Peptides against a protein of PDB entry 6EJA. Designs and how they scored, part 32

Target 1, 276 residues: chain A of PDB entry 6EJA
Amino acid sequence: VEYMPANPVRIAFVLVVHGRASRQLQRMFKAIYHKDHFYYIHVDKRSNYLHRQVLQVSRQYSNVRVTPWRMATIWGGASLLSTYLQSMRDLLEMTDWPWDFFINLSAADYPIRTNDQLVAFLSRYRDMNFLKSHGRDNARFIRKQGLDRLFLECDAHMWRLGDRRIPEGIAVDGGSDWFLLNRRFVEYVTFSTDDLVTKMKQFYSYTLLPAESFFHTVLENSPHCDTMVDNNLRITNWNRKLGCKCQYKHIVDWCGCSPNDFKPQDFHRFQQTARP

## One batch from the design tools (peptide; made by RFdiffusion4, then SolubleMPNN)

Design b1_p11_2_s3 (from b1_p11_2, 5 letters changed)
Fold by OpenDDE base, seed 3:
Structure b1_p11_2_s3 (fold): chain B 276 residues (1-276), chain A 11 residues (1-11)
Amino acid sequence: as target 1 above (276 residues)
Amino acid sequence: DYDVPITGGEL
């Protein structure tokens, strides 16, 4: 249902970017930019040119900031989760940015709603969290994701150290690493000292592709479990034939798939698609 | 409703 909300939600968009594709990033940014939202951009530590370009953008817009810290991230690296968690903390400490939702974006994933539709929708469901689950056999998910394996990120590589057990009493879930999280849940993840959050942060610091499972697992096992909606309002360009070539063996001691990037013009096209 | 492929796979 679309309506004009009296108190529209404001979104903190977190972008984790790397490489040299400054023009592509700029195009994507323009496609998703709105004056009422906030944009917090992390640039990989190794991407100095891109960092300079992003800094230029941030100087032009008051609602765009760049992380003062920069991590060197790799595909599947546990450090990606650290990046999100630190970004969440930063955003919560920015008292001048009253955001209501946390949304991560990449060029490989686009929202399927216009800004107005998205804001209207989230304003109606501001107490909900949107995470898309794999929707298949969970045992297979655990096995394929390597969640029962211990990984160490070191020297730009994910080293498989051995087997591990899933913590008892924890229902593991996951799927898309693109999510829409409300501020309340982000606060919980950031500041809670309960056993769940503490153990999961530790567990996932040695996890491959942690963002695909951490937030799902924490949410579903938390007091906020009833706020989960199995939908991330995204369209991802998955093509297994192209994306599942085990192309990351040089980076991780595991195989994996990667979605294909959309072109910025696809954003507008997909905004008109039906709700999943 | 969109399909979310499992990303990982063991070597």
Scores: peptide ipSAE 0.034, ipTM 0.730, DockQ to the pose 0.632
Fold by OpenDDE base, seed 2:
Structure b1_p11_2_s3 (fold): chain B 276 residues (1-276), chain A 11 residues (1-11)
Amino acid sequence: as target 1 above (276 residues)
Amino acid sequence: DYDVPITGGEL
């Protein structure tokens, strides 16, 4: 019997979707939908058909909304962070959606817990933030992520302009771009005018794969640093044989891996998988 | 302990 908290947390799920993944989105949505949570969906500016489909879904559920703004995002693009930041602002301004946690999702990962387990867990640790670090040498991470390189997103391409320095006094960290953030930290990231947030927003606007590092770095250098838990409670379909082909050289002046989208046959694993 | 693979790779 799963423990039911007296004051269960409510989750704002942010979905960033693109392309023709309508079936995948539907499957994901069905798997994660709950009446007590909130779903905020951004559809890529270029994915008009998908946008129409998502709008239809949003009209069927009062706790599902679609961003009125749409960005054109690319793999590894800085605009992905902008998408998350704007969505966070929107969600904070939605006074009728009293969410406690922000969770981003894509077809490439799923929470490893059932809804009840997830809610119970987060309700117990509602003051914590869950980000999974890379767990390796930080210098290597910086090099491989190109954090010491300056990138410009322009014309659907991430242009490498040159080298840059990591800001002084900042401890850079990162790993998974899938995280669980409490409302308080999201408020801090969204509205703080301190030097850290201001500087990092600027820094990461020229960063490749910003979501894999921005929130980690901001959190660990912030007054909220003691709230970090090195776990994102996710299962990700990593298959280096398929995902590490430097397949994005046509859009990014860098190389990288990508997790594979989950397929219907993969869903059974979610219920059986425990936190590693 | 779960090791998260690094997405980025240097050219």
Scores: peptide ipSAE 0.031, ipTM 0.705, DockQ to the pose 0.609
Fold by OpenDDE base, seed 4:
Structure b1_p11_2_s3 (fold): chain B 276 residues (1-276), chain A 11 residues (1-11)
Amino acid sequence: as target 1 above (276 residues)
Amino acid sequence: DYDVPITGGEL
C-alpha cells in the first residue's frame, strides 16, 4: 500500500552512462523521470555521441542537467568513485535543487519500486541510508574485491601495484555499488575533514571497484553508522553464468563480473512489482 | 531481501 507523505522526499538521480547505452538510458530515463526529482547525468569522456543525445534531453527538462566535466572511466576504475564524489559536491552546491536523497543508476540497475512507492518509503525513512552488503564472509569479500591490493588507474588501465593493508581500526564492508544516500550523509562524505573520510578517500583512490565498498565502509565507521539499512531497493540483472567471464582483464589486473542489461520487458515488470 | 553478488573476482 502506498501512502502519500506530507513532505515527500525529492531525489537526485545520478546517472553514469557510457558507450552504447543510449537505448537503455532512454528506457530508464522514461521509467524514472518525474518532475519533482532531479537528474544529474555523467557521460563518459569518450562517449561523445551519447553526450550529444543526453544534452538534448537536458535542454528539454529543467530538472535534468549534465555534468560539465566528464571523466574517462573504466570498469573497476577508481575514477568511478571520483565521479560520484564530484557529482555529490555539485549537487550539494546546486541550491536550486533541494534534493533529499542521492540515488545512483546505470543501465544495468533499476529501482524495484514505483516512484510513488519509492517516495513514500524514503519519506518514511528519510534519515536512513540504504546500502546493501555482500552477505558473505567478509574476508572472502576483501579478497575477491582486491581490497588488500593497491591499484593505480592510469592509461585506461587499473594496474595492480602490490599488496596493502586495510587501515587500522576500520571495519570494511561493501556489496552493491547501487545505493540510496540521504543528503545528510552525502554532506558528511563531501565536506567532512575528519580522519575517517580523509583516510578513506585516500585509500579508495587506489582501490578497485571502489563504489562497492567506499560508502559502506565510511558509513559504518562514521557517526552516522546507526542510519544504515542493509538494502538498496534495487534490482540488478545479475547472471553470474553469463557475466562472470573475467572479461575485464584487459582493462584491470583483476577479474570480475558484470550485470546484464535490462530488456524493455524487464522495466515494465519492475515498475509493477517489488522484488522480495 | 536477496543476496547481492559481488563483482570482484580472483585472478
Scores: peptide ipSAE 0.033, ipTM 0.711, DockQ to the pose 0.585
Fold by OpenDDE base, seed 5:
Structure b1_p11_2_s3 (fold): chain B 276 residues (1-276), chain A 11 residues (1-11)
Amino acid sequence: as target 1 above (276 residues)
Amino acid sequence: DYDVPITGGEL
């Protein structure tokens, strides 16, 4: 028996897109589009053709908007977190969009639940936040992610400036940079002036791959820590044989892996995939 | 549930 919520949650989907993957984006959009949800799309500053295409879509649907600002983001760049944080602020200031959950998406990740299942689930657990942790040794995670290193994003490069220490009293966590956050927590992250949020925003402005750790760390050290659920309800197309070639050394003073983009044929399959 | 691979790797 499927749960039918009396007050179904409404989702703000934030899409960060770049390049020429127009067809893939179109397929993803069609797969996740619903009239009761909201879609806020950031197109990379350099992707003008894609931007024009997305603008055309936004003009056809009242619940689809494109960021009026555009950033030139790089792999692992701190600017990706800035993109999410600014998008969150924008969405909170849109009084005509009463969303309950923030969900980010890219071509490398796909929700595994149908819309009805997702809405039912989130409506039941509307006070929870869904972040998937790495599930490994934390010290190893810190080392591999370079969290104990200071990075500066400049001239389309992540420069490693030196070593740094994790702030005192902070328990660092992270994993997937794909998450489901409730509005209350997004409000906290966006508007709180407490020491935690202030220090973490500063800390992560010099962090490599900040989206994989920022929200985890802030949540777990915040008054909202009891809302943490170690699951992001999605599948990521990981293939380490293909994605772990240290292919970003030209962009960042670090090595890393990347997930592969989903193929169009994968979308249909993933809609019926069981939850992790 | 599934394990999430971490992206980062040391030089």
Scores: peptide ipSAE 0.044, ipTM 0.721, DockQ to the pose 0.620; fails the geometry check

Design b1_p11_2_s4 (from b1_p11_2, 5 letters changed)
Fold by OpenDDE base, seed 1:
Structure b1_p11_2_s4 (fold): chain B 276 residues (1-276), chain A 11 residues (1-11)
Amino acid sequence: as target 1 above (276 residues)
Amino acid sequence: DYEVPITGGDL
């Protein structure tokens, strides 16, 4: 018998989707949907057909909403962080959605627990934030991620403009761009006007793959640093042989890897019995 | 727990 918390946490799932992955999105949605959680979906500005399909879904479920704004995002683009930050602000302003945790999902990275297990776990650790660090040499991480380089997202391309310095007094960290953040930390990131948040937002607006480092860095250097847990409760389908071929040079003035999408049979790791 | 690979790579 699984432990059922008296005051279960409610999760805001943020989905950033693009392209023609309508069937994949539908499968994922069916696998992760629960009436007690919230789903906020951003559809790429260029994916109009997908947008129409997602709107149809949002009209059928009261706890599913689509962003009224849409960004044109690219792999590794700074706009992905902007998308998350804006979605966080939106979710905080939705007073009718009392969520406790922010969780982003993709077809390439899934929670490894069932809904009940996830809710039970997060309810027990509701004051913690879950970010997985790279766990290697940090200097190497900075170099490999291009954090010491200045990038500009323009015309669907990440332009490398030159070199830059890491801000003084900041301990940079990063790893997975899939995280579980509690509402309190999201509030801090969204509304704080302290020097850390202000400088990091500016710094990461010119950063490649910003979501892999921004939240780690802000959290670890913030007054909330003691809430960090080095685990994002995810399973990723990483295959460097297949995913590390510098396949994004046409989009970004940098090389990178990408995880492989999960297959439908992999959804059992997060599937729940209570489906609409 | 698992190790997170570095996504980025230099040109």
Scores: peptide ipSAE 0.064, ipTM 0.753, DockQ to the pose 0.536
Fold by OpenDDE base, seed 3:
Structure b1_p11_2_s4 (fold): chain B 276 residues (1-276), chain A 11 residues (1-11)
Amino acid sequence: as target 1 above (276 residues)
Amino acid sequence: DYEVPITGGDL
């Protein structure tokens, strides 16, 4: 449903970027930039050139900031979740940025709505959280994701230490690591001291690909469980033939797949597609 | 609606 909202939601876009593709990032940024939203960019600690470029961008736009802290992240690393959680805390502490939704983006995943459509939609459903589940057998998901395995991120490697049990009473879920979370839920995740949040933060600090499951699991087991919508309003360029080659075995003691990056021009194209 | 593929796989 599209309408002109009286109080349009404002979005905090969080970008976690690495490498040397400054031009690609710039193109992507321009494609998603809007003056009414906020952009918080984390640059990998090892990507100094990119960091300099992103800083230049942040100086040009008042609604663009760069994290003063930088983490060294690896594919599948637990530190990615830490990055998101710290970014969430930072954004909540930015009183001059009245954002309503948290959205993470990468070059591999694009929103399937125009800005106006997205804002209209989220303004109508501002109390909802949008997470896309895997939609398959949950036991298989747990097994394939290695959620029943203990991992330690150390020295740019995810070490598999052994087996572990899923906490009792917790319904694990997951899927896409691209999500749209409302401020209220982000506040809950950030500041709650309840057993769920505390235990899940601990559990997922030793988890492979934590962002694909943490927020799903926390949300579905929380008092906010009724706010979940099984849709992240994204299009991801999945090609298993190309992306599932266990190419990360040198980084993690696990096999995995990765989506293919979209070109910035694809964003406009996919904005016109039907939502999943 | 679309199916989200899982990324993980055991060694």
Scores: peptide ipSAE 0.058, ipTM 0.739, DockQ to the pose 0.619; fails the geometry check
Fold by OpenDDE base, seed 2:
Structure b1_p11_2_s4 (fold): chain B 276 residues (1-276), chain A 11 residues (1-11)
Amino acid sequence: as target 1 above (276 residues)
Amino acid sequence: DYEVPITGGDL
């Protein structure tokens, strides 16, 4: 019997979708939908058919909304962070959606807990933020992520312009770009005008794969640093054989891996997998 | 616990 909290947290799920992943989206949505949570979906500006489909879904559920703005994003693009930041602002301005946690999702990962387990867990640790770090040498991480390189997103390409320095006094961290953030931290990221947030927003606007590092770095250097938990409660379909082909060289002046989308046959693993 | 694979890699 799962413990039911007296004041269960409510989750804002942010889905960033693109291309022709309509089936994947439908499967994911069915798997994660709950009446007590909120779903905010961004569809890539170029994915008009998908946008129409998502709009149809949003009209069927009062707790599902689609971003009125749409960005053209690319793999590894800085615009992905912009998408998250704008969605966070939107969600904070939706006074009729009293969410407690922000969770981003894609077809490449799933929460490893059932809804009841997730809600129970987050309700117990509602003051914490869950980001999974890379677990390796930080200097190596910086090099591999190209954080010491300046990138410009332009014309659907991430151009490497040159070298740059990590801002002084900033402890950079990162890892998974899938996270669980409490509302208070999201408020801080969205509305703070302190030097950290301002500087990091600027820095990461020229960063490759910004979502893998921005929130980690901001959190760990912020007044909220003591709220970090090194776990994102996710299962990600990592398959280096398939995902590490440097397949994005045509859009990014960098090499990288990507997790694979989950398929229906993979879903059975979600119920059997515990956090490592 | 496990090490999270990083996405990035230099050319």
Scores: peptide ipSAE 0.069, ipTM 0.756, DockQ to the pose 0.594; fails the geometry check
Fold by OpenDDE base, seed 5:
Structure b1_p11_2_s4 (fold): chain B 276 residues (1-276), chain A 11 residues (1-11)
Amino acid sequence: as target 1 above (276 residues)
Amino acid sequence: DYEVPITGGDL
């Protein structure tokens, strides 16, 4: 029996896109598009052709907008978190878009539920936040993520400046940088002036791969900590044999892995895949 | 449920 919510949640999908993957983006967009949801798309500053294409789409749909600002983001860069935070602020200031959930997407991740299933699920658990943790040793996670290292994003490079300590009293967590956040928590992250949010924004402005840890850490140390659900309802195309080659040394003073982009044939398959 | 692979790998 499928649950039919009386007051279905509306989702703000935030897409951060770059390069020339226009066809893949188009397929993803078609797969996730619904008239009752909202789509806010950031196109990398350097991807002008893609930007023009996305603008054309946004003109055809009233619930699709493109960020008027554009950042030049790099792999692992702190600017990715800035992109999300600014997008969150923008979305909260859009009074004509009454969204209930924030969901980020890229070509490397895909929702495993149908729209109806996703809406039904989120409508039932509208007060929860969905962040998937790494599930490993926390000390190892900190070391591997370089959270105890200070990074500076400058000249399209993540410079490792030295060592740092985790802020006192903060329990660090992280994992997937794909999440489902309710509006209330997004409001908290965006507008709170408490010590936690203030310190974490500062801390993560010098952090490698900040989106994999910032929201986890803020949530778990916040008054909203009881809303944490260790699941993001997604499939990520991980292939470590292909993605773990330390291929970003030229961009970051660190080694890491990256997920692979989904192929067109994968989208149909993932729509029917069971949740993790 | 599945274990999420982490991106970081140190130098």
Scores: peptide ipSAE 0.071, ipTM 0.756, DockQ to the pose 0.599; fails the geometry check

Design b1_p11_3_s1 (from b1_p11_3, 7 letters changed)
Fold by OpenDDE base, seed 2:
Structure b1_p11_3_s1 (fold): chain B 276 residues (1-276), chain A 11 residues (1-11)
Amino acid sequence: as target 1 above (276 residues)
Amino acid sequence: DLPAFHGDGDA
């Protein structure tokens, strides 16, 4: 029997999806849907069929909404961060959705906890933010991520323009682009006009794979730094043999790895995975 | 744990 908190947290799930993730999205949605949570779905501008499907779902559930705006996102593109930031703003403006946590999801990453476990856990630690760091040498991370390089997203491509320096006084961190952020921190990221947030938004607008580092960096350099928990409570379907082939060179002037989408045959691993 | 979509070096 799971502990039932007196004031259970409510979660805003943000899903950023495109056409290739149609079946996975359906499976994930069924697995994560709960009446007490909220679901905000962004469909890639180019995925019209998927958009129509998602709209149909949103009409069936009062706690499911689709972004009225749609971006054309690419792998590693800075626009992905823009998508998250705009969705955060939207969610904060939805006064009828009293969410406590922001959680992003994709077909390649799945929460490792059941809903009851997740809610109980987050209700106990509602003042914390959960971001998984790379756990490696930071210099290597910066180099591998290309954080010291300037990128421009244009014409569905991430152009490498040249070298750049990490802003002075900023401790860069990053890792997983799957995170669990409390509402207070989301409010800070969305509405703060301090130098940190302003500078980082500018910096990361020219960054490859910005979601893997932006929130980590902002959090750890912010007044909210003490709320950092080095765990995102996720299981990711990593397979370097399949995901690390520099397969996105045609889109990005950089090499990268990507996790694999979960297939039905992969779900059995969830029950066998040790939970933090 | 590995970051999702992590960079893997210069192209």
Scores: peptide ipSAE 0.046, ipTM 0.751, DockQ to the pose 0.743; fails the geometry check
Fold by OpenDDE base, seed 5:
Structure b1_p11_3_s1 (fold): chain B 276 residues (1-276), chain A 11 residues (1-11)
Amino acid sequence: as target 1 above (276 residues)
Amino acid sequence: DLPAFHGDGDA
C-alpha cells in the first residue's frame, strides 16, 4: 500500500559544502532536486570557485538560494552549528518559501528514500523530528565527544581550554549530525528565549562537534520532547578502519572519526538499503 | 548510521 498525502510536505534542504566536494555535491544535487522543495546552500568562505558554480545554479532555479554570508568552517568547529542556526533563521524569514521540514546534507551523506517515499513518510509524520542517537552508553558518549570539555574556536583551530560540567537538569544526547526537523521545532530553536535554548546555545558555542548533540539535547529537554524519533533515514559511507585515525588533531585538540567520500560506484547502495 | 564526525577520545 502506497501512502499518497493530500498535503505533501515541502522540504528545505540545507547544504553545507566546500571546494573539495564539488563532484559529490553535483551528484547529490541531481539526486535530490525537485521543483517542490527548497535548497539553501552555504559554501565555505574559502571555496570561491565552488561558490561561483553554486551561484550559477541558483540563478537558474528559483528554489535554490545561496547564503549571502559565508563562514570558514573547520572540522569539529562550533561554527558549524552557527551555520545551521543562521540558515534556519534565514529560512524562517523567507516568507516566499513555505517549507515544512529542515534537512541538512553534505557530500558524505545521502537520504535513503526516493523523493516520493520521503515526502510520503514526512507527510505522515509531519509533527515529528528525526534525530539518530548514538546507541551506546551515554557516559561514554559524553567522554568520547568531549562534551565535558570546554573548547574555543579560534584561528581555524578548536582549542581545548579545560574541563566543564554538563548543566544540571539537562539530559545530554546526541549521535548523527544529520537530522530532519519540522518547522515548528526549528522555530522553537530559533526564536525561543526560554532557559533551555538560551543555555544550550551558550553551552554549545564552546562545544566540539556541536551539531551531533545540540539538537538532540535541546529537543529531548524541551516541551517538544515527545516528537523525538530515533532515526534520520540516512546512509553514510562509513569505514571506521579508514576514518578513525585521529586525522584532525591538527585542527582540533581532540580525536574523532570521519566518513569517507562517496564515489560514483557507491550510488547503487542508496537504493538498495532497507531501513525502517 | 554513525555520527558523521563523532568524537573518539582525548588527543
Scores: peptide ipSAE 0.063, ipTM 0.750, DockQ to the pose 0.666
Fold by OpenDDE base, seed 3:
Structure b1_p11_3_s1 (fold): chain B 276 residues (1-276), chain A 11 residues (1-11)
Amino acid sequence: as target 1 above (276 residues)
Amino acid sequence: DLPAFHGDGDA
């Protein structure tokens, strides 16, 4: 029996898009669109054609908005976190959009549940935050992520400046940069002035791939740590052999991996990989 | 179930 919530949660989907992937974006949008949810789309500063297309979409749907500000982001850039943080602030200031959950999406990572299932699930666990951890040796994760290295995003490049130490007393964690965060935690991240949030924002402003560990680390070291669920309810079209070739060394002074974009034929996998 | 753009070590 499917759970039917009396007060179903409403989701703010944040999409960060770039390039000319209009078709992919359209497919994803159609797959996730629902009248009861909200869609906030950031288009890269350099992607003017895509921006025009997205604006056209936003004019057709009252629950779709485009960020009035636009960042020029790069692979692994610290500015991606800034994009999310600013989007969170914007969404919290939109009093006419009563969203309960923040969910980021791209064409490379799709929800593994139908809208009804997702809403039912999140409505039941509306006090929880869903972040997927790496599930391995944390020391290895830190090393592989370069979290003990200082990076500066400048001139469309992530420059490695040197070594750094993890702040004392902070348990660093991370994994997927796709997360489902409840409004309460987003409020905390956005408006808290405590030492944790302040220091982590500073720390991660010089971090490679910050979105993969910032929210994990903040959550697990915060008073909201007991709301952590090690699941992001996502499916990623991952092929390590294809995605891990250090192909971004021209952009960042580090090696990284990337997943493959989903294709229409991949959608059938969403039904097969349901997680409890 | 892997990070989207996870680090893979020093370049």
Scores: peptide ipSAE 0.048, ipTM 0.756, DockQ to the pose 0.670
Fold by OpenDDE base, seed 1:
Structure b1_p11_3_s1 (fold): chain B 276 residues (1-276), chain A 11 residues (1-11)
Amino acid sequence: as target 1 above (276 residues)
Amino acid sequence: DLPAFHGDGDA
């Protein structure tokens, strides 16, 4: 018998989309749409056609909104974190949308559970935050992520300016940039004026791939650290051999990896995913 | 489970 919560959580899904992937977005939207959840969509400033399409969808559903502001984002850019932070603020200011969890999604990373399973799970653990750590040597992670390097996003490029030190007293962590955050923690990140949040926002404004580390680091160093769960309930088609070719060198003064398209032979990966 | 994107060292 499936557990049905008496007070089911409601989810704010945040989608950051760009390019001409209208069909992929539509497919994903259909797969994740539910009347009891909320959908907040940011379309890249340069993707006008996609923006028009998304606006049309938003007019058809009362629980779908599009950001009135639009940022020009690039792969690995600090502006992605800015997009998330601003969307969090917006969502907190939407008093007519009583969401309990913040979840970001991409076309290459999907929740591993059905909506009912996800809602049941999150309703049971509504006080927890779900962030997947890299699970490796932290020093190596810092080096590979370039966290000890200073980056500046300018003219659609991530410029490496030089070296920097990790702030003293901060335990840096990171991993997946796909997360499930409860409203309480989002409120903390958005409105706290403590030294941790202030310093980390500044630090990560000059960080490559900031969303892969910012929330982990803030959470683990915050009074909310005991709410950390090392799982994001996602599955991604990850293959280093295929996805790590330094293909973004023209955009970023750093090498990075990306997920690959799922193929029929990749089906076994879904079966190997462990339950939380 | 794994990140969609991640750093992989100097370009």
Scores: peptide ipSAE 0.060, ipTM 0.758, DockQ to the pose 0.648; fails the geometry check

